Peptides against a protein of PDB entry 3JWR. Designs and how they scored, part 231

Target 1, 323 residues: chain A of PDB entry 3JWR
Amino acid sequence: TRELQSLAAAVVPSAQTLKITDFSFSDFELSDLETALCTIRMFTDLNLVQNFQMKHEVLCRWILSVKKNYRKNVAYHNWRHAFNTAQCMFAALKAGKIQNKLTDLEILALLIAALSHDLDHRGVNNSYIQRSEHPLAQLYCHSIMEHHHFDQCLMILNSPGNQILSGLSIEEYKTTLKIIKQAILATDLALYIKRRGEFFELIRKNQFNLEDPHQKELFLAMLMTACDLSAITKPWPIQQRIAELVATEFFDQGDRERKELNIEPTDLMNREKKNKIPSMQVGFIDAICLQLYEALTHVSEDCFPLLDGCRKNRQKWQALAEQ
Target 2, 298 residues: chain A of PDB entry 3JWR as posed
Amino acid sequence: TRELQSLAAAVVPSAQTLKITDFSFSDFELSDLETALCTIRMFTDLNLVQNFQMKHEVLCRWILSVKKNYRKNVAYHNWRHAFNTAQCMFAALKAGKIQNKLTDLEILALLIAALSHDLDHRGVNNSYIQRSEHPLAQLYCHSIMEHHHFDQCLMILNSPGNQILSGLSIEEYKTTLKIIKQAILATDLALYIKRRGEFFELIRKNQFNLEDPHQKELFLAMLMTACDLSAITKPWPIQQRIAELVATEFWEQGDQVGFIDFVCTQLYEALTHVSEDCFPLLDGCRKNRQKWQALAEQ

## One batch from the design tools (peptide; made by RFdiffusion4, then SolubleMPNN)

Design b2_p17_8_s4 (from b2_p17_8, 10 letters changed)
Fold by OpenDDE base, seed 2:
Structure b2_p17_8_s4 (fold): chain B 323 residues (1-323), chain A 17 residues (1-17)
Amino acid sequence: as target 1 above (323 residues)
Amino acid sequence: SEEDAFVEKLLAELLSL
C-alpha cells in the first residue's frame, strides 16, 4: 500500500525528537504516520528489532495492521489509546528504568500487548457484551473483550507479511505469546482489582522480588494497568481532553443501554449526569489509580512523574467537584 | 463506609468496563 511504502521509506526520528520518553507525552498533534514512526522508534530503542531480527518492512506492515484493526468510530478505545498505552510503556521502560528489570522477551511481549490490548474494541464494556447476548459472550465467560483482543492480536501476528516474531525460536515464541496473553488479560480492571492486593502487600512488606516468576507475572499485569490508565497522569489539559473522549464513549454505551437493553445506565454512562464527572474522576483516582502509581514508584522511583501527575489531576478534579 | 459503598459502586461500574 502507499501507506506502507511511505512508512517504510521514512526516516525515523530519535526518541528525543519524538519526545516518546516523556511521561507528559501527547499524541494530539501527531499524524497517523507520526504515531507509526514513534512505534518503530519504540521497537528500535528497546533493541527489539536487532535482538529478534525484525525485518523493517514486516514491522511497518504489522504496525499498520494493528492500527487498521482499531475502529475509527469508537471515541476512546481506538488506535490513539493503544498508541498512548504503548508510549507510556516505553517511557516506563526507558525513563522509568524498568527495562533493566525485565527480559527482552518480557519487553517485547509488553510492547506488543500494549499496542494490541484493545484490538477491535467496540466502544462497549464486558457487561454490555454479556447483557446484549453478543456472540463473544458465548465464547468467553470472563474478560470477554480481552480474550477477543488477544485473538485479534494473534491473528495479526500470524498474518502473511506481519510475522514480526519470525526471528524467535519456538520456545521464545511460546513464551512471548504467553506473556502477551497475560498482559492483555490483565487490562481487565476486574482482574486488576482481584490481584492488586497481593502486589500492594508485597510492596508494603518489602517482600517484592522480580526474581520470583509469580511476582514477575503480577508486576507485568500491574505495569500494563498502569500504562492503560496513564491518561490520568497526563498534564491537566491532556487529561481533560481524554476524559471527554472516555465520557463520550461511556455516554454512547449508556444511550445504547437505554435503547437496546431498555435499562437505565449507571451514572458513569448516563449523559444526563455529566455534572458528576469530576466527583467520579476523584473516586476513580482514589479507588484505582493512586495506590497503583505509588506501588509502581516503589518498584522504580523514576516512575514518580506518573504518581505526581495523578495527584495533580486529583486536585484539579476535586476543585471542579467542589463548584 | 459510605466511601466503601461508593468505591464498590464505582468499581462495579468500572469492572463492568
Scores: peptide ipSAE 0.045, ipTM 0.756, DockQ to the pose 0.307
Fold by OpenDDE base, seed 1:
Structure b2_p17_8_s4 (fold): chain B 323 residues (1-323), chain A 17 residues (1-17)
Amino acid sequence: as target 1 above (323 residues)
Amino acid sequence: SEEDAFVEKLLAELLSL
């Protein structure tokens, strides 16, 4: 395609030029081509292209295939969300120095998972999928969308000309796919809530050890969630704009719940309750976000900008909730 | 607290995400 030719021939700017190592990064001013260039830079600077012998054209095609399999009519859970999740992962690995704690296979898996974790997202949550009796709800009982996202990820990875993992041994390939699956499934907030207590307790007791395979898996899950939720850490103007996209998508779901399911939406999904957004954001930060970024900062102090950003945005949302 | 109940409800809503 013309898009592939343009991407494959383009000079890829440095990570410094692209600012993709910054926790404060914003994609708002970037074209789709520039987001793809940023993605190439992430793979290159993590040594994944070299270590796993990726062909440049194959990587370019894979990135474009991933981007193509996000829906354009979804306000938030689109390519830009996946790209921002991957950028936060890159920043956590580089600036946050998490790279030094992980294997190359784990890094490869996390980056692929971050880009792929919401593939073919439909702008509705698992509860809506289940209540609407969607065909996907018959295949999976829990984490319905996350299983679908992984299936889409696997389909793309096995598609002709998209096989970025072809340089791996059979054992490396199996290991990578296992980690990708676990990482995508970890983006189900229901699983995060179930597992986070174990992670926080290990940190609190100073018993956290990345050499333990179970604790490693737990950490990768927490890191995925930290990157997926990273919009809450962004500078206030960015955070506010992303929150508007999230609200738009949730209100679209609520409108569909009324129309298609004859259900009164929850406050979060109710367009008529926009005035509750600030207080809901404070609650979300306190219940979900703060402890995660505190624990992550304990694992690596260089991740502090995520925690600091989250705290600053809590203050901003609280000030709006008091108006 | 009413805040805790709100957070639990919000969590229940988010857990459905």
Scores: peptide ipSAE 0.048, ipTM 0.764, DockQ to the pose 0.295
Fold by OpenDDE base, seed 5:
Structure b2_p17_8_s4 (fold): chain B 323 residues (1-323), chain A 17 residues (1-17)
Amino acid sequence: as target 1 above (323 residues)
Amino acid sequence: SEEDAFVEKLLAELLSL
């Protein structure tokens, strides 16, 4: 395609020029082409292209295929969300120095998972999919969308000309797919809530050890969630704009819940309850975000900008809730 | 706890995120 030719022929700017190592990064000013260039830079600077012998054209095609399989009519859960999740992962690996704690296969899997974790998202949650009796709800009982996202990821990875994993051995390939699946499934916040207590307890007791395979898996899940939720850590103007996108998508679901399911939406999805957004954001930060970024900062102190950003945004939301 | 119920409700809502 013309898009592929343009991407494959383009000079890829440095990570410094693209600012993709910054936790404060924003994609708002970037074109779709520039987001793809950023993604190439992430793979290159993590040594994934070299270590796994990725062909440049195949990587370009894969990135464009992933981008194409996000819906354009979804306010938040689109390519830009996936791209920002991957950028936060890249920043955590580089600036947060987590790269030195992980294997190349784990890094490869996490980056693919971050880009792929919401593929074909429909702008509705698992609860809506279940209550609407959608065909996907017949295939999966739990983490319905996350299983679908993984299926889409696997489909793309196996598509002609998109096989970025062709340089891996059979064992490396199997290992990578296992980690990708686990990482995508970990973005179900229901699973995060079930597992986070174990992680926090290990940190609290100073018993956390990344050499333990189970604790490694747990850490990768927590890191995925930390990147997926990273909008809450962004500079306030960026945070507000992303919160508006989230609210738009939630209100669209709430409107559909009223119309299609004949139910009253929850306050979070109720367009008439916009005035509760600031207090709900404070509650979200306190209940979900703060402890996660605190724990991540204990694993790597260089991740502190995420925690600091979250704390600053809590203060801003609290000030709005008091008005 | 009331906090867990709020978290579950918020999560039931945020599992929409």
Scores: peptide ipSAE 0.053, ipTM 0.770, DockQ to the pose 0.229; fails the geometry check
Fold by OpenDDE base, seed 4:
Structure b2_p17_8_s4 (fold): chain B 323 residues (1-323), chain A 17 residues (1-17)
Amino acid sequence: as target 1 above (323 residues)
Amino acid sequence: SEEDAFVEKLLAELLSL
């Protein structure tokens, strides 16, 4: 395609020029082409292109395929969300120095997972999918969308001309796919809540050890969640704008719940309760976000900007909740 | 805890996401 030709021929700017190592990064001013260029730079600077012998054209095609399989009519869970998740992962790996704690296969899997974790998201949650008796709800009992996202990821990875993993051995390929699946499934906040206590307790007791395979898997799951939720850490103007996108998507679901399912939506998805957004954001930060970024910062102190950003946004939301 | 109940409710709301 013309888009592929343009991307493949383009000079990829440095990570410094693109500012993709910054935790404060914003994609708002970036074109779709620039987001693809940023993504190429992430793969290159993580040594993934070199270590796994990725062909440039194949990587370009894969990126464009991933982007194409996000819906444009979804307010928040679109390509830009996936791109921002991947950028946060890149920043955590580079600036947060987590790269030094992980294998190349784990890094490869995490970056692919971050970009792929919401593929074909429909702007509705698992509860809506289940209650609407959607065909996907017949395939999966739990984490319905996350299983679908992984299926889409796998489909793309196996599509002709998109096989960025073709340079891997059979064993490396299997390992990578296992980690990708686990990482995508870990973005189900239900699983995060179920597992986070173990992670926090290991940190609290100073017993956390990445040499333990189970603890490594747990850490990768927590890191995925930290990147997925990273909008809450962004500078306030960016955070506000993203929160508006989230609210738009949630209210759209709530409107559909009223119309299609004849149910009263929860406060989070109720357009009539828009005035509760600031207090709900404070509650979300306190209940979900703070402990995660605190724990991540204990694993790597260079991740502190995520925690600091979260704390600053809590203060801003609290000030709005008091008005 | 009350915090856990709030989290569970918020999460029931968010995990519905």
Scores: peptide ipSAE 0.053, ipTM 0.767, DockQ to the pose 0.257; fails the geometry check

## One batch from the design tools (peptide; made by RFdiffusion4, then SolubleMPNN)

Design b2_p18_3_s1 (from b2_p18_3, 5 letters changed)
Fold by OpenDDE base, seed 5:
Structure b2_p18_3_s1 (fold): chain B 323 residues (1-323), chain A 18 residues (1-18)
Amino acid sequence: as target 1 above (323 residues)
Amino acid sequence: DPIAALLEELEELMSLLP
């Protein structure tokens, strides 16, 4: 395609030029092509292209395929969300110095997972999928959408000309796919809630050890969630704009719940309760976000900007809730 | 239990959150 030719021939700017190592990064000013260039840079600077012998054209095609399999009519869960998740992962690995704590296969898997974790998202949550008796709800009992996202990820990875993992041994390939699956499934916040207590307790007791395979898996799951939720850490103008996108998508679901399911939506998805957004954001930060970024900062102090951003945004939302 | 209710609301919210 012309898009592939343009991407493959383009000079990829440095990570410094692209500012993709910054926790404060915003994609709002970037074209789709520039987001793809950023993605190439992430793979390159993480040594994934070299270590796994990726062909440049294949990587370009894969990135474009991933981007194409996000829906354009979804307000938040689109390519830009996946791209921002991956950028946060890259920043956490580089600026947050987590790269030195992980294997190359784990890094490869996390980056692929971050880009792929919401593939073909429909702008509705698992609860809606279940209640609407969608065909996907018949395939999976739990983490319905996350299973679908992984299936889409696997489909793309196996598509002709998209096989970025062709340089891996059979064992490396299996390991990578396992980690990708676990990482995508970890983005189900229901799983996060179930598992986070173990992680926080390990940190609190100073018993956290990345050499333990179970704790490694747990950490990768927490890191994925931290990147997925990273919008809450962004500078206030960016965070506020993203919160508007999230609210738009949630209200669209709430409108569909009323129309299609004849149910009253929850406050979060109720357009009529827009005035509760600030207080709900404070509640979300307190209940979900703060402890995660605190724990992550204990694993790597260089991740502090995520925690600091979250705290600052809590203050901003609290001030709005008091008005 | 207000914490359980909050957790349920959060589970609902989290099932709702992207």
Scores: peptide ipSAE 0.027, ipTM 0.712, DockQ to the pose 0.144; fails the geometry check
Fold by OpenDDE base, seed 1:
Structure b2_p18_3_s1 (fold): chain B 323 residues (1-323), chain A 18 residues (1-18)
Amino acid sequence: as target 1 above (323 residues)
Amino acid sequence: DPIAALLEELEELMSLLP
């Protein structure tokens, strides 16, 4: 395609020029082509292209395929969300120095998972899918959308000309797919809530050990969630804009719940309750975000900008909730 | 427990979150 030719022939700017190592990164001013260039840079600077012998054209095609399989009519859970999740992962690996704690296969899997974790998202949550009796709800009992996202990821990885994992051994391939699956499933916040207590306890007791395979898996899950939620850590103007996108998508679901299911939406998804957004954001930060970024900062102190950003945004949301 | 209620609201919210 013309898009593939343009991407494959383009000079990829440095990570410094693209600012993709910054925790404060914003994609708002970037074109779709520039987001793809940033993605190439992430793979290159993580040594994934070299270590796994990726062909440049295949990587370009894969990136464009992933981007194409996000819906444009979804306000938040689109390519830009996946791209920002991957950028946060890249920043955590580089600036947060987590790269030194992980294997190349784990890094490869996390980056693929971050880009793929919301593939074909429909702008509705698992509860809506279940209540609407969608065919996907018959296939999966839990983490319905996350299983679908993984299936889409696997489909793309196996598609002709998109096989970025073709340089891996059979064992490396199996390991990578296992980690990708676990990482995508970990973006189900229900699983995060279920598992986070074990992680926080290990940190609190100073018993956290990345050499333990189970603790490694747990850490990768927590890191995925930290990147997925990273909008809450962004500079306030960016955070507000993303919160508007999230609210738009949630209100669209609430409107569909009323129309299609004859259900009154929750406050979060109720367009008439926009005035509760600030207080809900404070609650979300306190219950979900703060402890995660605190724990991540204990694993790597260089991740502190995520925690600091989260704390700053809590103050901003609290000030709005008091108005 | 306000934290448990918030966690239930958050589980509901999390069922709502991406």
Scores: peptide ipSAE 0.027, ipTM 0.721, DockQ to the pose 0.147; fails the geometry check
Fold by OpenDDE base, seed 3:
Structure b2_p18_3_s1 (fold): chain B 323 residues (1-323), chain A 18 residues (1-18)
Amino acid sequence: as target 1 above (323 residues)
Amino acid sequence: DPIAALLEELEELMSLLP
C-alpha cells in the first residue's frame, strides 16, 4: 500500500527528537504516520529489531495492521490510546530504567502487548458485553474483551507479511506469546484489583524480588496497568483532554445502556452526571492509581514523574470538585 | 457518591471473575 511504502521509506527520527522517552509526552500534534515512526523507534531503541532479526518492512506492516484494527469511531479506546500506552511503556523502560530489570523477551512481549491490548475495542466495558448477551460473553466468562484483544493480537502476528516474531526460536515464540497474553489480560482492572494487594505487600515488606518468576509475572501485570492508566499522570492540559475522551466514551456506553438494554447507567456512565467527573477522578486516583505509582516508584525511583503527575492531577481535580 | 459509582463499576467487573 502507499501508506506502507511511505512508512518503510521514511527516515525514523531519534527518540530524543520524538520525545518518546518523556513521561510528559503527548500525541495530540502527531499524525498517524508520525505515531508509526515513533513505534518503529521504540522497537529499534529497545534493541528488539536487531536482537530478533525483524525485517523493517514486516515491522512497518505489522504496526499499520495493529493501527488499522483499532476502531476510529471509539472516543478513547482507539489507536492513540494503544500508542500512548506503548509510549509510556517505552518511557518506563528507558527513562524509568526498568529495561535493565527485564529480559529482551519480556520487553518484546510488553511492547507488543501495550500496542495490542485494546485491539478491536468497541467502546464498551466487559459488564456491557455480559449484559448485552454478546457472543463473546459465551466464549469467555471473565476478562471477555481482553481475551478478544489477545485473539486479535494473535491473528495479526500470524497474518502474512506481519510476522514480526519469525526470527524467534520456537521456545522464544511460545514464551513471548505467553507473556503477551498475560500482559493483555492484566489490563482488566478487575484483575488488577484482585492482584495488586500482593504486589503492594511485597513492596511494603521489602520482599519484592524480580528473580522470582511469580513476582516477575506480577510486576509485568502491574507495569501494564501503570502504562494503561498513564493518562492520569500527564500534564494537566493533556490530562483534561484525555479525561474528556474517556467521559465521552463512558457516556456513549451509558446512552447505549438506556437505549439497548433499558438500564439506568451508573454515575460514571451517566451523561446527566457530568458535574460528578471531578470528584469521580479524585476517587479513581485514590482508589486505583496512587498506590500503583507509589509502588512502581519504589521498584524504580526514576518512575517518580508518573507518581508526581498523578498527585498533581489529583490536586487539580480536587480543586474542581470543590467549585 | 461518585466514589461509590466507581466502586460499583469495579464490583460489576469483578463479578465476572470466577
Scores: peptide ipSAE 0.026, ipTM 0.714, DockQ to the pose 0.663
Fold by OpenDDE base, seed 4:
Structure b2_p18_3_s1 (fold): chain B 323 residues (1-323), chain A 18 residues (1-18)
Amino acid sequence: as target 1 above (323 residues)
Amino acid sequence: DPIAALLEELEELMSLLP
């Protein structure tokens, strides 16, 4: 395609030029081509292209395929969300120094997972899919969307000309796919809530050890969630704009719940309760985000900008909730 | 426990989060 030719022939700017190492990064001013160039730079600067012998054209095709399999009619859970998740992962790995704590296969898996974690998202949550008796709800009992996202990820990875993992041994390939699956499934916040207590307790007791395979898996899950929720850490103008996208998608679901399911939506998805957004954001930060970024910062102090951003946005949301 | 209630409400909300 012309898009592939343009991407494959383009000079990829440095990570410094693209500012993709910054926790404060925003994609708002970037074209789709520039987001793809940023993604190439992430793979290159993490040494994934070299270490796993990725062909440039294959990587370009894969990126474009991933982007194409996000829906354009979804307000928040689209390519830009996946791209921002991957950028936060890249920043956490580089600026946050987490790269030094992980294997190349884990890094490869996390980056692929971050880009792929919401593939073909429909702008509705697992609860809606279950209640609507969607065909996907017949395939999966729990984490319905996350299983679907992984299936889409696997489909793309196995598609002709998209096989970025072709340089891996059979064992490396299996390991990578296992980590990708676990990482995508970890983005189900219901699973995060179930598992986070173990992680926080290990941190609190100073018993956290990345050499333990179970604790490594737990950490990768927490890191995925931290990147997935990273909008809450962004500079206030960026945070506000993203919060509007999230609210739009949630209200669209709530409107569909009323119309299609004849149910009253929760406050979070109720357009009539828009005035509760600031207080709900404070509640979300306190209940979900703060402890996660505190724990992540404990594992790597260089991740502090995520925690600091979250704290600053809590203050901003609290001030709005008091108005 | 207001935190537990908030967590349950959040779990319910989170089960609702896409």
Scores: peptide ipSAE 0.026, ipTM 0.709, DockQ to the pose 0.149; fails the geometry check

